# Designs tried in a protein design run: peptides against a protein of PDB entry 5JXT. Part 6

Target 1, 319 residues: chain A of PDB entry 5JXT
Amino acid sequence: SLLPKKEINVYIGMSEMQVKWYQKILEKDIDAVNGAGGKRESKTRLLNIVMQLRKCCNHPYLFEGAEPGPPYTTDEHLIYNAGKMVVLDKLLKRIQKQGSRVLIFSQMSRLLDILEDYCVFRGYKYCRIDGSTAHEDRIAAIDEYNKPGSDKFIFLLTTRAGGLGINLTTADIVILYDSDWNPQADLQAMDRAHRIGQTKQVVVYRFVTDNAIEEKVLERAAQKLRLDQLVIQQGRAQVAAKAAANKDELLSMIQHGAEKVFQTKGAFGTMAEKGSQLDDDDIDAILQAGETRTKELNARYEKLGIDDLQKFTSESAYE

## One batch from the design tools (peptide; made by RFdiffusion4, then SolubleMPNN)

Design b1_p8_5_s2 (from b1_p8_5, 6 letters changed)
Fold by OpenDDE base, seed 4:
Structure b1_p8_5_s2 (fold): chain B 319 residues (1-319), chain A 8 residues (1-8)
Amino acid sequence: as target 1 above (319 residues)
Amino acid sequence: MREPRYLR
């Protein structure tokens, strides 16, 4: 029988470089961030800020002038300059030692390019599929990964490219490096490993940058998922239609953690205390804290009705 | 020289 999947949100502090770039993104558009643009501020400008903040949460080297160099090397700086990479690097060592195999999903093909450089640097054998991968090359990559006795440890995928009904039940770990705005896309990604033919407990790690835009992306995705479930259960098909965040929701998401980011000198949380020197006990503590916060988040949305879930209130996320 | 990753 297929075992239920275990889902854990992994809350990760920003590196010092991420804090610096997060501040720069907010400062560049400070009038929009403060809501000073009023009714004249375009939804497009707010969407751009959200996308830059999400890029920062993924890796600062997605920005011009963030990567140290020239020369532009592949070295430990690729890891320690991004909180998610620090946690990923420690987690992958543990997962490999356990004899597990990993699917890593991202929304950003440019992040997969960074993860390829990382895999080469660490000596991890991998496959890759994104939106640009030809159909024949996708089949070949899947077959190579699924081959009996395959030495491929990691499969790198864009979340949407992984959604195409492929079977990857030869992996038992799923890492969502970032989240889709549509929670169904992430579920479809998980279902590549969590499917008939899986023989292991599937564990899903969802990386979430703490005190940043990604907490609000996660909350919004959880609200949508619960709303979709309730709409299906109650037969109210009309409720699903407002998928896109409004202007005020986007502004609230951008403002979340912004004050604390401006006040912060250096890194956040465990990244401030230990940086790249995370040990196995630190990873256990991060995973345990993440499991607790995941249960709390789910329990909050399970109690809400359709009318409450239709309101994106920042307050309902702090009570 | 290797290009910076943001240009890749």
Scores: peptide ipSAE 0.595, ipTM 0.953, DockQ to the pose 0.202
Fold by OpenDDE base, seed 2:
Structure b1_p8_5_s2 (fold): chain B 319 residues (1-319), chain A 8 residues (1-8)
Amino acid sequence: as target 1 above (319 residues)
Amino acid sequence: MREPRYLR
């Protein structure tokens, strides 16, 4: 029988470099961030800010001129300059030691390019699929990964390309490096490992940058998922969940944690205390805290009805 | 071996 998947949100502090870049993104559009643009602020401008903030949460080297060089090198700086990479680097060592195999999903093919350089640097054998991968190469990569006795430890996938009905049940760990705005896309990604033919407990680690835009992306995705479930259960198909965030929702998401980011000198949380020197106890603490916060997040939305979930704007969440 | 992204 297929065991239920275990899902854990892993809340990760920004590196010092991420904080600096996050500040610069907010400062560049400070009038929009403060809501001073009013009705004139385009939804497109707010969406662009959200996109840049999400890039920052993933890796600062997604920005032009952020990577140190010349000379350009693949070295430890690739890891310590992104909180998610620091946690990933420790977590992958543990996963490998346990004899597990891992799918890593991202929305950003350019992040997969960073993860490839990381895999090469650490000596991890991997496969890759993204939206540009030819059909034949996609089949070849899947077959290579799923092959009995495959030495491929990691599969790097874009969430949408990886979501397309493939079986990856030879992996038991799923890392969502970032989240889709559509929670169904992430579920479809998880279902590549959590499917008929899986023999292990599937564990899903969802990376979430703490005190940043990604917490609000996650909250909105959880709200939407619960609403979709209730609409299906109650047969209320006419309750079109407004698929797209409105301007006020986008603004609230951008503002989330912005003040604390501006006040922060250096890194956030465990990244400030330990940086790249996270030990196994630090990882256990992060995972335990994440498991608690995941239960709290789920419990918050499980109690809400359709009408509550439709009215629930991010502002009413802190009362 | 795939070339580093900064060489692409």
Scores: peptide ipSAE 0.335, ipTM 0.908, DockQ to the pose 0.218
Fold by OpenDDE base, seed 3:
Structure b1_p8_5_s2 (fold): chain B 319 residues (1-319), chain A 8 residues (1-8)
Amino acid sequence: as target 1 above (319 residues)
Amino acid sequence: MREPRYLR
């Protein structure tokens, strides 16, 4: 029988470089961040800020002029300059030692380009599929990954491209490096490993940058998922979950953690204490804290009715 | 091997 998937949100502090770039993004549009634009502020401008903040949470090298060089090098700086890469690097070593195979999903093909350089640098054998991958090349990559005795450890996928009905049950670990605004896209990605033919316990790690925009992206995704479930259960097909955040919701998301980011000198949380020197105990502590916060987040939205779930609440689950 | 990002 297929075991239920275990889902854990992994809350990760920003690196010092991420904090500096996150501050610069907020400062560049400070009037919009403070809500000074009022009714005149464009939804497009707020969406652009959200997208830049999400890029920062993924990796600072997604910005022009952020990567050290010339000369450009592939080295440890690719890892330590992004909190998610520090955790990923330790987690992948553990996953490999246990004889597991891993799917890594992102919304951003340019992040997959960074992950390819990382895989080459660490000597990890991988496959890749994104939105631009030709149909024949997709088939070839899937077949190469799924073949008996495949030496491919990692599959790199964009969430939407990886969601397209493919079978990857030869992997038992799923890493969502970032989240989709539509929780169904992430579920469809997980279901590439969590499907008929899986023989192992599937574990899903969802990376979430702590004290940043990504916590609010996660909260909205959880809210939407619960709303979609309740709408189906109640037969209220006309209650289309508002697919797009309004201006006030976007502004609240941008403002989340911004004050603490401006006050921060250096990195956040475990990244400030240990940086790239995370050990196995630090990873276990991060995973345990993440498991607790995941249960709390789910329990919050399970108690809400349809009318409550249609309203965006800016309040943290911990306030 | 795929060429590094900065060479593309």
Scores: peptide ipSAE 0.351, ipTM 0.916, DockQ to the pose 0.188
Fold by OpenDDE base, seed 1:
Structure b1_p8_5_s2 (fold): chain B 319 residues (1-319), chain A 8 residues (1-8)
Amino acid sequence: as target 1 above (319 residues)
Amino acid sequence: MREPRYLR
């Protein structure tokens, strides 16, 4: 029988470089961040700020002038300059030692390019699928990953490209490197491993940058998922959740953690204390704290009715 | 020389 999937939010501090770039993004549009634009501030401008902050949470090398060089090398700096990469690097060693295989999902194909360089640097054998992958190449990559005795440890996927009905039950670990605004896209990604034919306990690790925009993206996705479930259960098909974040919601999301980011010198949380020198005990502490915060987050939304959940609805910025 | 990753 298929075991229920275990889902854990993994809350990760920013590296020093990420803090610097997060500050720079906020400072560039400081009037918009402070709400000084009022009615004149366009929703498009706020959405652009949100997208830049999400890029920063993924990796600072997605910005011009962040990567050290020339020469532009592939080395340990690719890992220690992004909090998610530091945690990923330690977690993948543990996953491999356990004899598990892993799907890594992102919204950003440009992040998958960084993850390919990382896989090559660490000697991890991988497959890749994104939105540009031809149908034939997609079939070949899936078949290569799923073949008996496959030497491919990692499958790199964009969330949308990986959501297209494929079976990847030969993996038992799912890493959501970032989250979709639509929680159904992430569920569809998890369901590539969590299907009939799975023989192991599926574990989903959702990476979330702590004290940043991604906490608010996660909260909003959780709220939408609960609303969708309640609408289906109550037969109220007419409650079209007003999918659109309003300007005030976007502004509140941008402002979340901004003051603490401006006050911070160096990295955040465990990244400030240990940086790239995270040990197995640090990873266990991060996972335990994440499991606790995940239960608390779910418990907040389980108590809310449809009317409370309707006040905050999310547009997918990618439609 | 390799290009920076933001241009790749």
Scores: peptide ipSAE 0.607, ipTM 0.953, DockQ to the pose 0.207; fails the geometry check

Design b1_p8_5_s3 (from b1_p8_5, 6 letters changed)
Fold by OpenDDE base, seed 5:
Structure b1_p8_5_s3 (fold): chain B 319 residues (1-319), chain A 8 residues (1-8)
Amino acid sequence: as target 1 above (319 residues)
Amino acid sequence: MREPRYLL
């Protein structure tokens, strides 16, 4: 019998470099961030801010001129400049020691380029598939990863490329490095490992930058997933879930944590205290806190009816 | 394209 998957949101503080870049993104469009554009503010402008903030949450080197160089080096700076990389680096060491194999999903192929350099730097054997990978190369990468006695520890995938119905049940750990706006895309990614033929308990780690836009991306995805479940359960197939955020929702998401980011001179949370010096106890504390917050998040949306879930008011997240 | 990287 397939064991239920365990899903844990891993809430991660920004590095000092991420805080500085997050501040710069907000400052560049401060009038839009403050809602000063009113009814005239374009939805496109807000979506662009959201995209830049999500890049910052993933890695500051996704911005031109952020990476130190030339010359560009593959070194520890790839890790300590992004909170998610610091946690990933410790978590992968633990996963490997446990004899597990891992799928890492991102929406950003350019983040996979950073993760390839990281894999090379740490000596991790990996496969990669993204949206640009040829069909034959996809088959070859899947077969190389899934072969008996494969030395490939990591599979790097874009969430969309992973959605193509492939079987990766030779992995038991899934890391969602970022989240899709569509929770079904992330579920489809998890289902690459959590399928018939899996012999282990699948554990899913969802990385979420704490006190940043990614918390609101996660909340919207959780709300949508619950709405989709209730619509199916109640047979109300015609309830078109408003799939696209409106302007006010986007603005609220951009504003989330912005004040605290502006007040911060260094890194956030455990990243400020320990940075790259995170130990195994710090990782256990982060995972335990994440498990608690995951249960709390799910419990908030489980109590809501269809009508409440359709009314995404910024207010219902603050009770 | 990402610039070529050197391993240290």
Scores: peptide ipSAE 0.133, ipTM 0.822, DockQ to the pose 0.114
Fold by OpenDDE base, seed 2:
Structure b1_p8_5_s3 (fold): chain B 319 residues (1-319), chain A 8 residues (1-8)
Amino acid sequence: as target 1 above (319 residues)
Amino acid sequence: MREPRYLL
């Protein structure tokens, strides 16, 4: 029988460079962030802020003029300037030592470009598929990854490209480097490894930038997933889950952690304490804390009815 | 095109 997948949210502090860029994004649109734009503030402007903040959570080098150079170099700075890369770098070493193989999903093909350079830098053999990959090249990459005795350790995928019904059961680890607004897209990504033909327990690590917009993206995705489940169970098909966040929801998401980001000088959490010098015990602590917070998040939404799940609550689970 | 990164 297929073993249940284990999903763990991995809550990761921002690097100093991420904090600096996150502050700059908020400052550039401070009137919109403070809600001073009122009814005139376009939903499009708020969505643009959200998109920039999500880029920052992924990697600061997604912004023009952020990367040091020219010349541009692949070195340790590619890792230590993004909290997710610091954790990824340690986690991949552990995964490899365990004899596991890993799928890494992102919404951003430009992040996969950074991950390719990182794979080359660390000597990790990989395959890649994104939205631009031709159908024949997708088949070739899948076949190369899945072949018996494949030396490919990592498969890099955009979440939407990986959602296309492919079988990747030769991997047992899934890293969601970022989250989709649609929880079904992430489930479809997990189901590439968690499918008939899998012989191992699939473990999913969902990276979440702590004290940032990504926590609210995750909460909203969990809320929506539970709502979709209850609507199906109760036969209430008329409860169209509002697919898109309203302006107030987007504003609340942008404001989440913003004050603490403005007060912060340097990095966040374990990134401030140890930076790139994370050890195996630090990773275990992060994973354990993440497992606890994941259970708490799920338990919060499992207790709510349809009417409650239709209301966006700005209140954090920690207030 | 973004300039390629050089391996150090």
Scores: peptide ipSAE 0.280, ipTM 0.847, DockQ to the pose 0.115
Fold by OpenDDE base, seed 3:
Structure b1_p8_5_s3 (fold): chain B 319 residues (1-319), chain A 8 residues (1-8)
Amino acid sequence: as target 1 above (319 residues)
Amino acid sequence: MREPRYLL
């Protein structure tokens, strides 16, 4: 029988460089961040801020002029300048020692480009699929990864491209490097490893930048997933249709943790204390704290009815 | 076009 997947949110502090870039993004559009634009503020502008903040949470080198160079070099700076990379680097060493194989999903193909350079730098053999990958090359990459005795440790995928019905049950670890706005896209990604033919316990690590917009992206995704489940159970299919965040929700998401980010000198949390020098005990502490917060998050939304979940989404519907 | 990243 297929074992239930274990899902753990991994809450990760920003690096010093991420804090500086997160501040710069907020400062550049401070009037929009403060809601000073009122009814005149475009939803498109708020969505652009959200996308910049999510890029910052992934890696500061997604911005022009952020990476040291030219010349651009692949070195330890690729890791220590992003909290998610610091945790990923330690976690992958553990996963490899356990004889596990890993799928890494992101929304951003440009993050996969950074992860390719990282894989080469660490000597990790990998496969890649994104939205631009030709059909034949997708088949070849899947077959190369799934072959008996494959030396490919990592599969790099965009969440949407990796969601397309493929079987990757030869991996037992899934890392969601970022989250989709639609929780069903992340579930479809997990189901590439968590499917008929899997023989191991599938573990899913969802990376979440702590005290940042990604906590609100995760909360919104959890609310939506619970609503979708309840709507299916109650046969009320019409309720699920308003999936798009309104302006006030987007503004609230942008404002989340912003004050603390402005007050912060250096890095956040374990990144401030240890930086790139995380040990195995620090990783265990991060995973245990994440497991606790994941249970608390799930327990919060499991108690909510359709009307409660709708109010959280419909205070957004009265414009 | 981003310049290539070189291994050290």
Scores: peptide ipSAE 0.283, ipTM 0.848, DockQ to the pose 0.117; fails the geometry check
Fold by OpenDDE base, seed 4:
Structure b1_p8_5_s3 (fold): chain B 319 residues (1-319), chain A 8 residues (1-8)
Amino acid sequence: as target 1 above (319 residues)
Amino acid sequence: MREPRYLL
């Protein structure tokens, strides 16, 4: 029988460079961040801020003029300038030592470009599929990854391109480097490894930048997933219609952690204490803390009814 | 076009 998947949110501090760029994004649109634009503030402007903050949480080199150079080099700076890369680098070493194989999903093809350079730098053999990959090349990449005795350790995928019906049960680890606004897209990504033909325990690591917008993206996704489940169970198909965040929800998401980011002179959490010098014990502590916070998050939304889950209140997620 | 990254 297929073993149930284990899902762990991995809460990761920003690097010093991420904090500086996160501050710069907020400062550039400070009037919108403070809600001073009132009714005149464009939803499009707030959506742009959200997109830039999510890029920052993934990697600061997604911004023009962030990467040192020219010349541009692939070196340790590609890792230590992003908290998610620091954790990924240690986690992949552990996964490889365990004889596991890993799917890495992102919403951002430009992050996959950074992950390709990282894979080459670390000597990790990989496959890649994104939205631009031709159908024949997708089949070839899947077959190369799934072949008996494949030396391909990593599969890099955009969440939506990897979601379409493919079997990747030759991997047992799934890393969601970022989250889709639609939790069903992430579930479909997990179901590439967590399917008939899987012989191992599938473990899903969801990376979440701590004290940043990604916590609110995760909360909104968890809320929506629980709402979708309850709507299906109760036969109330009409309730699912609020697909897009309103202005106040977007503003609340942008403001989350912003004050603490402005007060921060360096990195956050374990990134402030150890930077890129994480050991195996630090990874265990991060994973254990993540498992605890994941249980707490799930328990919070499990108690809520349909009417509560229709209200995106930042308060109901901390009371 | 962005310049390629060089391996050090």
Scores: peptide ipSAE 0.250, ipTM 0.834, DockQ to the pose 0.115; fails the geometry check

Design b1_p8_5_s4 (from b1_p8_5, 4 letters changed)
Fold by OpenDDE base, seed 5:
Structure b1_p8_5_s4 (fold): chain B 319 residues (1-319), chain A 8 residues (1-8)
Amino acid sequence: as target 1 above (319 residues)
Amino acid sequence: SRAPRYLL
């Protein structure tokens, strides 16, 4: 029988470089961040701010002129300048030592370009699929990864390209490096490993930048998933949760943690205390704290009815 | 690749 998947949100502090870039993004559009634009502020401008903040949470090198150089090198700076890379680097060593194989999903093909450079730097053998991968190359990459005795440890995928019906049950670990706005896209990604033919316990690690926009992206995704489940169970097809966030919801998401980011000098949390010097005990503490916060998050939404979940999406819809 | 780079 297929074992239930274990899902753990991994809450990760920003590096010093991420804090500096997060501040710069907020400062560039400070009037919009403070709500001073009011009804005149475009939803497109707020969506652009959200997209830049999500890029910052993933890796600061997604911005032009962020990477130090020339010369541009692939070295430890690729890791220590992003909190998610610091945790990923330690977690992958543990996963490999356990004889596990891992799928890494992202929304951003440009983040997969960074992860390829990281895989080469660490000597990790990998496959890659994104939205630009030809059909034949996609089949070849899947077959190479799934073959008996495959030396490919990592599969790098965009969530949308990886979601399309493929079997990757030869992996038992899934890392969601970022989250889709549609929780069903992330579930479809997990279901590539968590499917008939899986013989191991599937573990899903969802990376979430702490005290940043990504906590609100996660909360919104959890609300939507619970609403979708309740709508299916009650047969209420008319409760199409407005798939797009409104202006006030986007503004609230942008403002989340912004004050603390402006007050912070250096890195956040475990990144301030340990940075790239995270040990196995620090990783265990992060995973244990993440497991606790994941249970608390789920328990918050399990108690909510359809009307409560709709109010959270609609209180911002009446202005 | 993210930029023209040297691999170490």
Scores: peptide ipSAE 0.140, ipTM 0.776, DockQ to the pose 0.095
Fold by OpenDDE base, seed 4:
Structure b1_p8_5_s4 (fold): chain B 319 residues (1-319), chain A 8 residues (1-8)
Amino acid sequence: as target 1 above (319 residues)
Amino acid sequence: SRAPRYLL
């Protein structure tokens, strides 16, 4: 029988470089961040801020002029300048030692470009599929990954390209490096490994930048998923869960953790204490804290009715 | 690979 998947949100502090870039993004549009634009503020401007903050949470080298150089090198700086890369680097070493194989999903093909260089730098054999990959090349990459005795450890995928009907049951670990605005896209990605033909316990690690925009992206995704489940269970016509955040929701998401980010002179959390020197005990502590916060997040939304889940309130996420 | 934007 297929074992139920285990899902763990992995809450990760920003590196010093991420904090600095996060501050710069907020400062550049400070009037919009403070809500001073009022009714005149463009929804497009707020969406642009959200997208820059999400890029920062993924990797600062997604910005022009962020990567140190010339010369541009592939070295340890690719890892220590992004909290998610520091955790990924330790987690992949553990996963490999366990004889597991891993799917890594992202929304951003440009992040997969960074992850390719990281895989080469660490000597990890990988496959890649994104939105631009030709159909024949997709089939070839899937077959190369799935073949008996494949030496391919990692599959790099964009969430939407990897979600399309493929079987990757030869992997037992899924890393969501970032989250889709639609929780169903992430579920479809997990279901590439968590499917008939899987023989192992599937474990899903969802990376979430702590004290940042990504916590609110996660909360919104969890709320939407619970709403979709309740609507299906009650046989009600799909309450068109307003697929797009309103201006006030976007502003609340941008403001989340912004004050603490402005007060911070270095890195956040375990990244401030340990930086790139995370050990196996630090990873166990991060995973245990993540498992606890994941249970708390799920328990919060399980108690809510349809009417409560239709309101994106920051308060319903703290009560 | 991340192409440095300045080399394109």
Scores: peptide ipSAE 0.158, ipTM 0.769, DockQ to the pose 0.092
Fold by OpenDDE base, seed 3:
Structure b1_p8_5_s4 (fold): chain B 319 residues (1-319), chain A 8 residues (1-8)
Amino acid sequence: as target 1 above (319 residues)
Amino acid sequence: SRAPRYLL
């Protein structure tokens, strides 16, 4: 029988470099961040800020002129300059030692380009699929990954490309390196490993940058998922869940954690204390804290009705 | 891979 999947949000502090770039993104458009544009501020401008902040949460090298060089090297700096990479690097060592195989999903093909260089640097054998991968190459990559005795440890996927009905039940670990605005896209990604033919406990790690825009992306996705479930259960076809955040919602998301980011001179959380020198106990503490916060997040949205779930407010984070 | 990099 298929075991229920275990889902854990992994809350990760920004590196010092991420804090500096996050500050720079906010400062570049400070009037829009402060809501000074009023009714004249375009939704497109706010969406652009959100996308830049999400890039920062993933890796600072997604920005032009961020990576140190020339010469441009693949080395430890690729890891220590992004909190998610520091946690990923430790987690993958553990996953490999336990004889598991892992799917890594991202919204950003350019992040997969960084993860390829990381895989080569660590000597991890991998497959890759994104939106540009030809159909034949996609089939070949899936077959190479799924073959009995495959030496491919990692499969790198864009969430949308991985959503296309493929079977990857030869993996038992799923890492969502970032979240989709549509929680159904992430569920479809998990269902590549969590499907008929899986023989292991599937564990899903969702990476979330702490004190940043990604917490609000996650909250909005959790709210939408609960709303979609209730609408289906109640047969209320008229509740078109507003697919996209409004302007005020986007502004609130951009402002989340911004003050603390401006006050911070170093890294955040465990990244400030230990930097790239996380041990196995630090990883266990991060996973345990993440499991607690995941239960709290789910319990918050499980109590809400349809009318409450239709209102996205920043204040719903504190109740 | 990202744009031309040296692997050390």
Scores: peptide ipSAE 0.134, ipTM 0.780, DockQ to the pose 0.095
Fold by OpenDDE base, seed 2:
Structure b1_p8_5_s4 (fold): chain B 319 residues (1-319), chain A 8 residues (1-8)
Amino acid sequence: as target 1 above (319 residues)
Amino acid sequence: SRAPRYLL
């Protein structure tokens, strides 16, 4: 029988460079961040801020002029300038040592470009698929990864490209480098490894930038998932789960952790204490804290009814 | 890959 998948949220502090870029994004649109735009603030402007903050949480080098150079190098700076890369770099060493194989999903093909350079730099053999990958090249990459005795350790995928019904049961680890607004897209990505033909315990690591926009993206996704489940179970098909965040929800998400980001000099949490010098005990502590917070998050939404889950999308605008 | 880089 297929073992149940384990999902662990991995809460990761921003690097110093991420904090600096996160501050710059907020400062550039400070009037919108403070809600001073009122009714005139376009939903599009708030969505743009959210997208820039999510880029920052992924990697600062997604911004023009962020990468140091010339000369432009692929070196340790690719890792230490992003908290998620620091944790990924340690976690992949552990995963490889265990004889596991890993799927890495992102919403951003440009982040996969960074992860390719990282794979080359670390000597990790990989495959890649995104939304621009031709159908034939996609088949070839899947076949190369799934081949008996394949030396490909990593598969890099965009979440949308990975969602298209493919079988990747030759991997047992899934890393969601970022989260989709739709929790079903991430579930579909996990289910590429967690499917008939899997023989191992599938473990999913969901990377979440702590004290940032991504916590609110995760919370909203968890709420939506629970609401979708309850609507199906209760036959209440008319409960239109608000598919899109309203302006007040987007503003609340942007404001989450913003004050602490403005007050912070340097990095956050374990990134401030250890930077790129995380040891195995630091990783175990991050994973254990993540498992606890994951259980708490799930327990919070599991207790809520349909009416409560619908209200929670409205009341977070009035606290 | 990202824009052309030197591997060190």
Scores: peptide ipSAE 0.136, ipTM 0.776, DockQ to the pose 0.093

